Peptides against a protein of PDB entry 4HTP. Designs and how they scored, part 65

Target 1, 231 residues: chain A of PDB entry 4HTP
Amino acid sequence: SQTVASHVPFADLCSTLERIQKSKGRAEKIRHFREFLDSWRKFHDALHKNHKDVTDSFYPAMRLILPQLERERMAYGIKETMLAKLYIELLNLPRDGKDALKLLNYRTPTGTHGDAGDFAMIAYFVLKPRCLQKGSLTIQQVNDLLDSIASNNSAKRKDLIKKSLLQLITQSSALEQKWLIRMIIKDLKLGVSQQTIFSVFHNDAAELHNVTTDLEKVCRQLHDPSVGLSD

## One batch from the design tools (peptide; aimed at target 1 P9 T16 S39 W40)

Design b2_p29_3_s4 (made by RFdiffusion4, then SolubleMPNN; from b2_p29_3, 15 letters changed)
Fold by OpenDDE base, seed 3:
Structure b2_p29_3_s4 (fold): chain B 231 residues (1-231), chain A 29 residues (1-29)
Amino acid sequence: as target 1 above (231 residues)
Amino acid sequence: KEELIEEVRKLLEEHPSSVLKSVLERLES
């Protein structure tokens, strides 16, 4: 069956996250998230107009926005050092060059941007002049590739992990990769709390999550903002 | 599919958004 996530570009999610991060006030951050969510729900209604009781929900996006709450897929087994080495190889960066050293020594403030300790930001600036301007992946495709990475990590298939990572990287813009890295590391640095995200999604979302710890269940049961948990 | 495209086009006219625009572009491709 067709899902909303199979139609929504990953780039649109990343652009939304970027706007949220750059926004200073809580209200503005909430507005950007709400706009994305509302568009998602509107398209959902159009896509599933003739189909009642679908299992499709905001879950594919929510699990990327709140990656620390992911319980369905296993650990990726990916660290910043692994990504640094991969980028150096993929981009054919000189090992003793400035950009390679920035990626490897991401914890040390060597740049003018003050991005020390934020590997994703360091990677972004290295990637910006070298990568595609626009990615081609949908949210569904990103989740499929992340599922593959987690599964192959569990199976200790390092070569297949690398393959999936390369697919993610080569089909993503620098901005998309910045956010993808943060999703993998499970630290988005949005400046908005989990509670706020849940509150914007649905008034009962935090409560249901506290009881079930099941993000998919939360997204499915509370898909309609007008239908409460007690309804 | 054509019905869905028309529905999304209508939604985009009523509620302009980058998401709906992107979805529409993909549906028409």
Scores: peptide ipSAE 0.682, ipTM 0.964, DockQ to the pose 0.862
OpenDDE base, seeds 1, 2, 4, 5: peptide ipSAE 0.671, 0.678, 0.675, 0.680; ipTM 0.962, 0.963, 0.963, 0.964

Design b2_p29_4 (made by RFdiffusion4)
Pose (drawn by RFdiffusion4):
Structure b2_p29_4 (pose): chain A 221 residues (1-106, 117-231), chain P 29 residues (1-29)
Amino acid sequence: SQTVASHVPFADLCSTLERIQKSKGRAEKIRHFREFLDSWRKFHDALHKNHKDVTDSFYPAMRLILPQLERERMAYGIKETMLAKLYIELLNLPRDGKDALKLLNYGDFAMIAYFVLKPRCLQKGSLTIQQVNDLLDSIASNNSAKRKDLIKKSLLQLITQSSALEQKWLIRMIIKDLKLGVSQQTIFSVFHNDAAELHNVTTDLEKVCRQLHDPSVGLSD
Amino acid sequence: SEKAHFDEMWSELMTEIEEANEEREEEET
């Protein structure tokens, strides 16, 4: 019943992605990712120490790191133009104001929102990776159910409980373009030697994370 | 209590990463 994702601050995933994006070289980008992945695996063993048929895996984090491969969740129905309106309303931005104009006259949208949010209010987030995933699920379902009001509410929960850095990275997760500077093939190869292969045949991110959870146990076994 | 124990364990893992990064920066300087 318990999940690693329920114990990991979304902020730690975001700070990892930030350092990855900021790194110039491939080796450094891999290092930052590997450290988070390795800690996740160590904590998985400690958490599920004496448990039986465990289905928990790196999937809750991997689906955010490779969001373009997201298949379980339907489309979010979220455009950068409407996030701008959501922030102007939420932050009580005067439309003649400098910040409102930056959002309206839209180095992607996530960065503009980052610069707007950084000097403001909340500096430390509170959400776990699991809670972020649960809320992204509500947003995708409410898009399918054609409930734009429930989408606004769910997105408001995500935004108001998160720091500027988490919001920058959340936006990028929703748009599905992280701009990390490291390829999907590289990310899969760091996770598991066989991961790129398993994804080719299955197109199933959760299956890959679960089946190839152990790096020393290959597809052949 | 158990949940807090496991949250602390995660925090310790992340602290080790932060300390290792600081040491690397000092060595490069």

Design b2_p29_4_s1 (made by RFdiffusion4, then SolubleMPNN; from b2_p29_4, 16 letters changed)
Fold by OpenDDE base, seed 2:
Structure b2_p29_4_s1 (fold): chain B 231 residues (1-231), chain A 29 residues (1-29)
Amino acid sequence: as target 1 above (231 residues)
Amino acid sequence: SMEEEYRKLWAELMEEIEEREEEEKELEE
């Protein structure tokens, strides 16, 4: 499909999220998000230069940045314990080995990185020496796979869920998987509020979302930062 | 190809971001 999301590497979103997370100040966090958003808008304008009134928007990215606001996609039915078991299986980790135990006991401090309770960070360090340096997935492809997981969870098709997860894992770097895990668990730990994300996206975004609870509508109607709700 | 042109465009946009990050880092050092 001719969407921005079909051209944007998932890796670039993850790099942006990583920069936001590592930034200490609110202003710096906002800058990183704004730079990505502005790039997205510039690309949108180029992609759709000959087509007015497209439905394409920032929604494919926004629903990954604010996964707790997802209303279109059903529940994944995936928890940290399931992911731990999956990684142990997929990576062929010894069950009594250090890395398997780290994944299974991610809540227990191991004394090394202070990452206790953050499964995604634990997974990152296990994955880093074992995974691709750069993933191949676009934002659209990630969303398609997540849609598949949610649909198959609803249908109780566990084998198909595993298949989609395998595709995500095998086509993603350790860094991309860190962020993917956080998206699935719906906790990105960016250090910025939902309100801040909305305010950077559009001045009226928080208000429109509060009324509609529809993230896609927010992204579509407020695609242009210069055009408000009253316009 | 049109697909290659769009790939290059996005890559250029990301490169601009990276260049700015490098410049900021150099100024902080």
Scores: peptide ipSAE 0.624, ipTM 0.908, DockQ to the pose 0.815
OpenDDE base, seeds 1, 3, 4, 5: peptide ipSAE 0.619, 0.618, 0.618, 0.620; ipTM 0.905, 0.905, 0.905, 0.906

Design b2_p29_4_s2 (made by RFdiffusion4, then SolubleMPNN; from b2_p29_4, 13 letters changed)
Fold by OpenDDE base, seed 3:
Structure b2_p29_4_s2 (fold): chain B 231 residues (1-231), chain A 29 residues (1-29)
Amino acid sequence: as target 1 above (231 residues)
Amino acid sequence: SESQRLREQWRELMEEIEEEEEEEEEERE
């Protein structure tokens, strides 16, 4: 069956996340998330207008926004050092060059931007002049590739992990890769709490998640903001 | 169709967010 995630560009989620991160106030952060969520719900209603009892929900996006709550997908087995080496290889960076050293020594303050210790930001600045301007991946395709990475990590298939990572990287902008790295590392640095994300999604979302610890169930059962747990 | 209108509204909203993001990143460089 068709899903909202199969139609929504991953770039659109990344732009929303970037806007949330840049916003100083809690109210502005909430507004940007709410606008994306409302658009998703409207698209869902349109897409599924002739279909009752669909299992489609906000889950494909929510699991990328709250990657620390992921329970379905196994560990990626990917660290910053692995990504650094992959980027050096893929971008054909000189090993003793400034950009390669920035990626490898991302914890050392070398830049004027104060991004020391944030690998995703360091990667972004290296990638920006070298990558395409707009990615082609949908949210579903990103999740499929991440599922492949996790599955192949469990199976110790390193070559297949590299293949899926290369597909993600080659089809993504520098900004999309910044956010993808943060999703893989499970630290988005949005400046908004998990509780706030749940409260905007649905009034009962935090409670249902505390009981079930199942993000997909939360998204499916509380898809309609007007239908509560007691209904 | 209603679906086409909603897809267009999605695109318009996301384009606005993307443009604002690009402008803010250019100001930081």
Scores: peptide ipSAE 0.264, ipTM 0.753, DockQ to the pose 0.228
OpenDDE base, seeds 1, 2, 4, 5: peptide ipSAE 0.237, 0.247, 0.248, 0.149; ipTM 0.745, 0.749, 0.750, 0.699

Design b2_p29_4_s3 (made by RFdiffusion4, then SolubleMPNN; from b2_p29_4, 17 letters changed)
Fold by OpenDDE base, seed 3:
Structure b2_p29_4_s3 (fold): chain B 231 residues (1-231), chain A 29 residues (1-29)
Amino acid sequence: as target 1 above (231 residues)
Amino acid sequence: SMDEEMRKLWQELMEEIREKEEEEKEEKE
């Protein structure tokens, strides 16, 4: 079935997240999120103009923005050390080289950037000169690959996990990979609270989530910002 | 095709956001 997520480039979500992160004020952060959300809703209305009662919602994006609230997808089993080793292999980095050591020792301050302890930022700088400038993945494709990773982790199929990770990496820019890493690790560092994200999405979103703990249900039931829980 | 039309629509929506952001940066400089 046609979904908004099948049309929306993952790059555009990542660009939005980057804008949110770089913004200093809460109001600016909220604005960037709202603009993306409003675009999503407008696109949804256009895509589903002739279809009533669709189950399509903001959920595919929301679960990437609030990955700590994910309940449908099982654990990835991926840590920073695994990603470091994968990047060293994929990029053919010398093991004793500066970049390999940065990835492996990401917690140690290297003095170059205030990014000590943020693996995603360290990876970004290593990837920037080596990766595509523009990715080709949609939000749907990213979620499909992440679902595959989680499923294969549960099945203890390490080779298939690596395959899906390689697909994500090879089709993503350095910026997209930075955010993808943060989504996998479940720490986006946006500088806005979960409550703020929910409040921008819908006035009743936080309440419904507190009761149901079901992010998909929240996105589906509260798709229209003008329709509340009591309606 | 419907897919092409939808692709163009999303691109237009993103361009509108980018244009506004550029205008805001120019106003702050």
Scores: peptide ipSAE 0.610, ipTM 0.904, DockQ to the pose 0.925
OpenDDE base, seeds 1, 2, 4, 5: peptide ipSAE 0.605, 0.610, 0.605, 0.605; ipTM 0.903, 0.905, 0.903, 0.903

Design b2_p29_4_s4 (made by RFdiffusion4, then SolubleMPNN; from b2_p29_4, 20 letters changed)
Fold by OpenDDE base, seed 2:
Structure b2_p29_4_s4 (fold): chain B 231 residues (1-231), chain A 29 residues (1-29)
Amino acid sequence: as target 1 above (231 residues)
Amino acid sequence: AEDEELRKKWEELREEIRKREKEEEELKA
């Protein structure tokens, strides 16, 4: 079935998240998220113009923006140390080199950027001169690969986990990988609360999520910002 | 053909935003 997520580049979500993170004011952060959401809703209306009863929603994007609320997908079993080792291998970084040591010792302040403890930012600077300028993945494809990782983690198929990670990495820019890492680790550091994200999405979203704990249901039932829970 | 048209539609929806973002970046530079 055709979904909005199958047409939206993952790069566009990442660019939005980057702008949100860089914005200092709450109002500016909200504006960037709202603009992305509005584009998504308009595209949904165009895509499903002749099919009014669809299950498609903002859920594929929302579960990446609020990865700590994921309940459908099982644990990835991936930590920063695993990613560090993977990048060292994939990028063929000298093990005693500066970049390998930055990744492995990401908790220790190294250099002037003050990125200590933020593995994704450290990875970004290592990846920037080495990776694609523009990725090719859609939001749907990212979710499919993340589903594969979670499934294979549950099945203890480490080789298949590595395969899916390689596919994500090789088809993503440094910026996209920065955000992908944060999605996997479940810490986006956007500087906006979960409540703010829900409030921008729909006035009743926080309440419905509190009752159901089902992010997909929240996104489907409250797809239209003008239709409330009581409607 | 439909996929290409849909891709163009998404790009069109984002074009105004991208234009504004570029202008804002140029003003900060």
Scores: peptide ipSAE 0.539, ipTM 0.890, DockQ to the pose 0.682
OpenDDE base, seeds 1, 3, 4, 5: peptide ipSAE 0.529, 0.535, 0.536, 0.480; ipTM 0.888, 0.888, 0.889, 0.854

Design b2_p29_5 (made by RFdiffusion4)
Pose (drawn by RFdiffusion4):
Structure b2_p29_5 (pose): chain A 221 residues (1-106, 117-231), chain P 29 residues (1-29)
Amino acid sequence: SQTVASHVPFADLCSTLERIQKSKGRAEKIRHFREFLDSWRKFHDALHKNHKDVTDSFYPAMRLILPQLERERMAYGIKETMLAKLYIELLNLPRDGKDALKLLNYGDFAMIAYFVLKPRCLQKGSLTIQQVNDLLDSIASNNSAKRKDLIKKSLLQLITQSSALEQKWLIRMIIKDLKLGVSQQTIFSVFHNDAAELHNVTTDLEKVCRQLHDPSVGLSD
Amino acid sequence: SEDEEEDEEEEERQKEFWETLIEEAEEEN
């Protein structure tokens, strides 16, 4: 019943992505990712130490790291133009004000929102990766159910409980373009030698994370 | 140089966080 994702602050995923994006070279981008992946694996063993048929995996994090490969969740129905309106309303921004104009007159949208949010209020987030995933699920379901009000509420939960950096990365997760500077093939190859292959045949991100959870155990086994 | 120091501090913080979380999970088990 328990998951690694319920114990990991979304902030630690975000700080990892931030350092990856910030790194100039490939080797350094891989290093930052590998450290998070390796810690996730060590904690997985400690958490599920004496457990039986464990289905937990790196999937809750991997689906945020490779969001363009997201298939379980339906479309979110979220446009950058409406996030701008949501922030203007939420932050009580005067429309003639400098911050409101930056959002309205839209180095992607996530960065503009980052610069707007950085000097404001909350500096430390509280959400775990699991809670972020649960809320993104509600957003995708409510888009399918044509419930734009419940989408606003769920997105307000995500936004107001998160730091500027988490919000920057959450926006990118929703738009599905992280701009990390490291390819999907590279990310899969760091995770597992066989991961790029398994994804080609299955197009299934959760299956790849679960089946190839152990790096020393290949597809042939 | 300041950026490198910030990155090292953040990596250290994360390492300590992971060590503590693993230790707590092992004690509970």

Design b2_p29_5_s1 (made by RFdiffusion4, then SolubleMPNN; from b2_p29_5, 16 letters changed)
Fold by OpenDDE base, seed 4:
Structure b2_p29_5_s1 (fold): chain B 231 residues (1-231), chain A 29 residues (1-29)
Amino acid sequence: as target 1 above (231 residues)
Amino acid sequence: SEEEEEEKKELEELEKRFKELIEKALKEN
């Protein structure tokens, strides 16, 4: 089935998240999110013009924006230390080199950027000179790979986890990987609350989520901002 | 600022891509 997520580049979500993070004011952060959401909805309407009862929604993006609310996908079993080791291996970094040590000791302040404790930012700077400038993954493909990781983690298939991670990494820019890491770790550092995200998405979103705890249901039922829960 | 111009450019590019996607979808339907 055709979905909006199958057409939207993951890079575009990441760029939006980057803009939100860099914005200082709440209003500006909200604006960037709203612009992406509105564009998504417009594309949804065009894509599904002749199909009234579609299950497609903002869920594929929302679950990446609010990864702490993920309930469908089980735990990845991935920590910063695993990613550090993977990057050292993949990038063939000298184990005693500066970049390898930065990744392994990400909690220790080592540089001028003040990125201590933010593994994703540390990884970004290591990756920037070494990775593709433009990724090739759609939001759907990212979610499919993340689903694979979670499933294989539950099944204790470490080799398949590594395979999916390598696919994500090799097809992503440094910026995309920064955000992907934050999604996996479930901390986006956007500077906006969950409540704010829900309020921008739909006026009834927070209420429906509080009752159902089902992010997909929230996205499906409240896809149209003009249609409320009582309607 | 240079950062503001880069942000503006990124937004314009995003909007362009969505516009292209919408136009394509409308033609195929």
Scores: peptide ipSAE 0.357, ipTM 0.829, DockQ to the pose 0.931
OpenDDE base, seeds 1, 2, 3, 5: peptide ipSAE 0.339, 0.346, 0.338, 0.318; ipTM 0.817, 0.820, 0.816, 0.809

Design b2_p29_5_s2 (made by RFdiffusion4, then SolubleMPNN; from b2_p29_5, 15 letters changed)
Fold by OpenDDE base, seed 3:
Structure b2_p29_5_s2 (fold): chain B 231 residues (1-231), chain A 29 residues (1-29)
Amino acid sequence: as target 1 above (231 residues)
Amino acid sequence: MEEKKEEEEELEELRKRYEKLIKEAEEKN
């Protein structure tokens, strides 16, 4: 079935998240999120113009923006140390080299960017000179790969986890990988609250989520910003 | 100023991509 997420580049979400993170004020952060959401809704309306009762919604994006609220996908079983080792292997970094040590000792301040303890930022700077400038993944493809990782983690298939991670990494820019890491670790550091994200999405979103704890249901039922819970 | 210009260019590219996607969706329906 055709979904908005199958067409929207993952890069577009990452660029939006980057803008949100860099913005100082709440109003600017909200603007960037709203612009992405509005574009998504416009595309949804066009894509589904002749289709009634579609289940497609903002959920594929929302679950990446609010990964701590994920309830459908099981645990990835991925930590920063695993990713560090994977990057060292993939990038053929000398084990005693500066970049390998930065990744492995990401909690120790190295004095360069003040990013101590933020593995995703450390990874970004290591990846930037070594990775593609533009990724090729859609939001749907990212979610499919993340689903595969979670499923294979549950099944204890480490080889298949590595395969899916390699697909994510090799088809993503350094910026996309920074955000992907944060999604996997479930800490985006956007500087906006969950409540703010919900309020921009729909006025009733926070209430419905508080009752249902179902992010997909929230996205589906409140897809139209003009239609409330009581309607 | 340069950062703002880059942001505006990126936003314009995004808009163009979505316009294309919308057009392609409309042509398929």
Scores: peptide ipSAE 0.320, ipTM 0.794, DockQ to the pose 0.883
OpenDDE base, seeds 1, 2, 4, 5: peptide ipSAE 0.052, 0.313, 0.005, 0.234; ipTM 0.607, 0.783, 0.293, 0.738; seed 4 fails the geometry check

Design b2_p29_5_s3 (made by RFdiffusion4, then SolubleMPNN; from b2_p29_5, 13 letters changed)
Fold by OpenDDE base, seed 3:
Structure b2_p29_5_s3 (fold): chain B 231 residues (1-231), chain A 29 residues (1-29)
Amino acid sequence: as target 1 above (231 residues)
Amino acid sequence: SAMEKEEEEELKKLKEYFEKKIKEAEEEN
């Protein structure tokens, strides 16, 4: 069955997240999230116009926006040091070179950008001049690859983890990889609270999540912003 | 049917919207 996530490019989500992060005010951050959500809902309505009983929802995007609330997908087993080593290998960076050292020593303030401790930002600047490819992944494809990583981590299949990571990396722009890293590490640094994200999604979202701790149920049951929990 | 054609055109417009939005974001970076 076709889902909204199978049609929405991952680049669109990343661009929205980038706009949210760059926005100084809470109101602007909320606006960017709302615009993406409204576009998603409109696309859902068009895609499912003749199919009222669909399980499709905002969940594929929401679980990437709030990765700390993920309960379906198990741990990735991926840390910054692993990603650093992978990028050094993939980009054929000299091990004693400036860029390799930046990735390995990401906690040390070595750069002019003040991004000490933010591995994703350090990776972005290393990747930007080297990643010439346009991102081609949909949100569904990103989730499928992340599911593969989590499953293979549980199965201790390190080779298959590396394969899925390489697919993510080679099919993503530098900006998309910045956000993908943050999703994997489960720290988006958006400057908005979980409560704010839920409140924009639906007025009852925070309450339903507090009771169920099930992000998919929240997205499915509260898909329509006009239909409450009591309805 | 006429309804199917309308739905296809609506989906096409939404796809074009997302494609345009991505392109704009790529040009800003």
Scores: peptide ipSAE 0.161, ipTM 0.612, DockQ to the pose 0.035
OpenDDE base, seeds 1, 2, 4, 5: peptide ipSAE 0.027, 0.141, 0.015, 0.129; ipTM 0.507, 0.613, 0.352, 0.653

Design b2_p29_5_s4 (made by RFdiffusion4, then SolubleMPNN; from b2_p29_5, 18 letters changed)
Fold by OpenDDE base, seed 3:
Structure b2_p29_5_s4 (fold): chain B 231 residues (1-231), chain A 29 residues (1-29)
Amino acid sequence: as target 1 above (231 residues)
Amino acid sequence: EEEKKEEEEELEKLKKLFEEKIQEFLKKN
């Protein structure tokens, strides 16, 4: 079925997340999220203008923004060490080289950036000179690949997990990969609370999520910011 | 400063992609 997520570049979400992270004030962080959300809603209205009772919602994006609230997708089985090894292989990094050691020893301060313990940031700097400037994936495609990873992890199909990871990596910029890593690890470090994200999405979102713990239901039922739970 | 400027320009280019996709869709439909 035609969805907003099938049209929205993953790069646009990553750009928004980057802006949110870099913003110092809560108000500015909120503004960047709201701008993305408003664009999404505008696209939804255009896409579904002639269609009633669509199930399409902000859920494909929301589950990437709040990955700790994911309940549909099973565990990826991916840790930083696995990603480090994959990048060393993919980028053909010398095992004793500086960049390979940075990835493997990401918890040890290297003194160059205040990024000690943040694998995604370390990966970003290693990837920046080596990766595409622009990714090609949509939000839908990212979610499809993540679904594949989770499913294959459950099925213990390590080869297929690697295949899906390679598709994500080879079709993503360094910036997109930074955020993708954070989504997989389930720690975006946005500097805004879950409550703030929900409050910007819809006034009743936090309440509905607290009762249902169903992020998709929250996104579907509260798609229209003007229609509340009591309506 | 140059690296920051380049990064900001890249982010702005990326932001425009979503709007371009909306406009492309609206022109076709």
Scores: peptide ipSAE 0.157, ipTM 0.775, DockQ to the pose 0.434
OpenDDE base, seeds 1, 2, 4, 5: peptide ipSAE 0.029, 0.033, 0.111, 0.042; ipTM 0.503, 0.595, 0.743, 0.612

Design b2_p29_6 (made by RFdiffusion4)
Pose (drawn by RFdiffusion4):
Structure b2_p29_6 (pose): chain A 221 residues (1-106, 117-231), chain P 29 residues (1-29)
Amino acid sequence: SQTVASHVPFADLCSTLERIQKSKGRAEKIRHFREFLDSWRKFHDALHKNHKDVTDSFYPAMRLILPQLERERMAYGIKETMLAKLYIELLNLPRDGKDALKLLNYGDFAMIAYFVLKPRCLQKGSLTIQQVNDLLDSIASNNSAKRKDLIKKSLLQLITQSSALEQKWLIRMIIKDLKLGVSQQTIFSVFHNDAAELHNVTTDLEKVCRQLHDPSVGLSD
Amino acid sequence: SSFSSEEWETFAEELSELQAEAKAIWESS
């Protein structure tokens, strides 16, 4: 029943992505990712130490790191133009004000929102990766159910309980373009030698994370 | 920056308190 994702702050995933994006070289981008992946695996073993048929995996994090490969969630129905309106309303921004104009007259949207949010209020987030995933699930379901009000509420929960950095990265997860500077093939190859292959045949991100959870156990086994 | 099981376990134990504080900050804004 228990999951690694329920114990990991979304902030730690975000700080990892931030350092990845900030790194100039490939080797350094890989290093930051590998550290988070390796810690996730060590904690997985400690958490599920004496457990039987464990289905937990790196999937809750991997689906956020490679969001363009997201298949389980339907479309979110979220445009950058409506996030601008949501922030203007939420932050009580005067429309003639400098911050409101930056959002309205839209180095992607996530960065603009980052610069707007950074000097404001909450500096430390509270959500875990699991809770972020649960809320993204509500948003995708409510888009399918044509419930734009419930989408606003769920997105408000995500935004107001998160730091500026988390929000920058959450926006990018929703738009599905992280701009990390490291390819999907590279990310799969760091995770597991066989991961790029398994994804080609299955197009299934959760299956790849679960089946190839152990880096020393290949597809042949 | 680094990661450990202890940090993640402590965070999970304090999670309800941390969420209550984050909500209070926003409501007061």

Design b2_p29_6_s1 (made by RFdiffusion4, then SolubleMPNN; from b2_p29_6, 14 letters changed)
Fold by OpenDDE base, seed 4:
Structure b2_p29_6_s1 (fold): chain B 231 residues (1-231), chain A 29 residues (1-29)
Amino acid sequence: as target 1 above (231 residues)
Amino acid sequence: MSYSIEEWLEFAKNQEELLAQSKAIWEAA
């Protein structure tokens, strides 16, 4: 069946996340998230207008926004060092060059941007002059590739993991890759709490998640913001 | 900022083909 996630550009999610991160105030951060969510729900209603019983929900996006709550897919088995080496290879960076060293030694202050310890930001600045301005992946496609990575990690298929990573990288802008890295590492640094994200999504979301620990169930059961747990 | 339904619909129409083309280019390189 058709899903909202199969229509939404991953770039739009990343742009939303970027706006949230750049916003200083809690209210502004919430506004950006709400705008994306509202657009998603509106699209859902339009897409499924003639279908009453759909399982489609915000889950495909929510699991990327709150990756630490992911329970469906297994561990990716991807570390910053692996990504660093991959980027050095893909971008044909001189191994002893400044950019390669930044990626490999991302924890060490370089004095350039003050992003020591944040691999995704280091990667972003390396990628920015070298990558596409706009990516081509949907949220569904990103999730499919991430599922593939997790599955192949469990199966110890390293070559297939690399293949899926390459597909993600080559179809993504520098900004999208920044956020993709953070999703994989499970640290988005949005400056808003999990509780805040849940509260914006649905008033009962935090409670339902605390009971079920099932993010998909939360997104599905509380898809309609006007329908509560007690209804 | 709101996202347009029409834009999302349009974006999705050619995604499979675009992805296939990009993959082919990558594999050929």
Scores: peptide ipSAE 0.487, ipTM 0.812, DockQ to the pose 0.554
OpenDDE base, seeds 1, 2, 3, 5: peptide ipSAE 0.474, 0.482, 0.478, 0.479; ipTM 0.812, 0.815, 0.812, 0.810

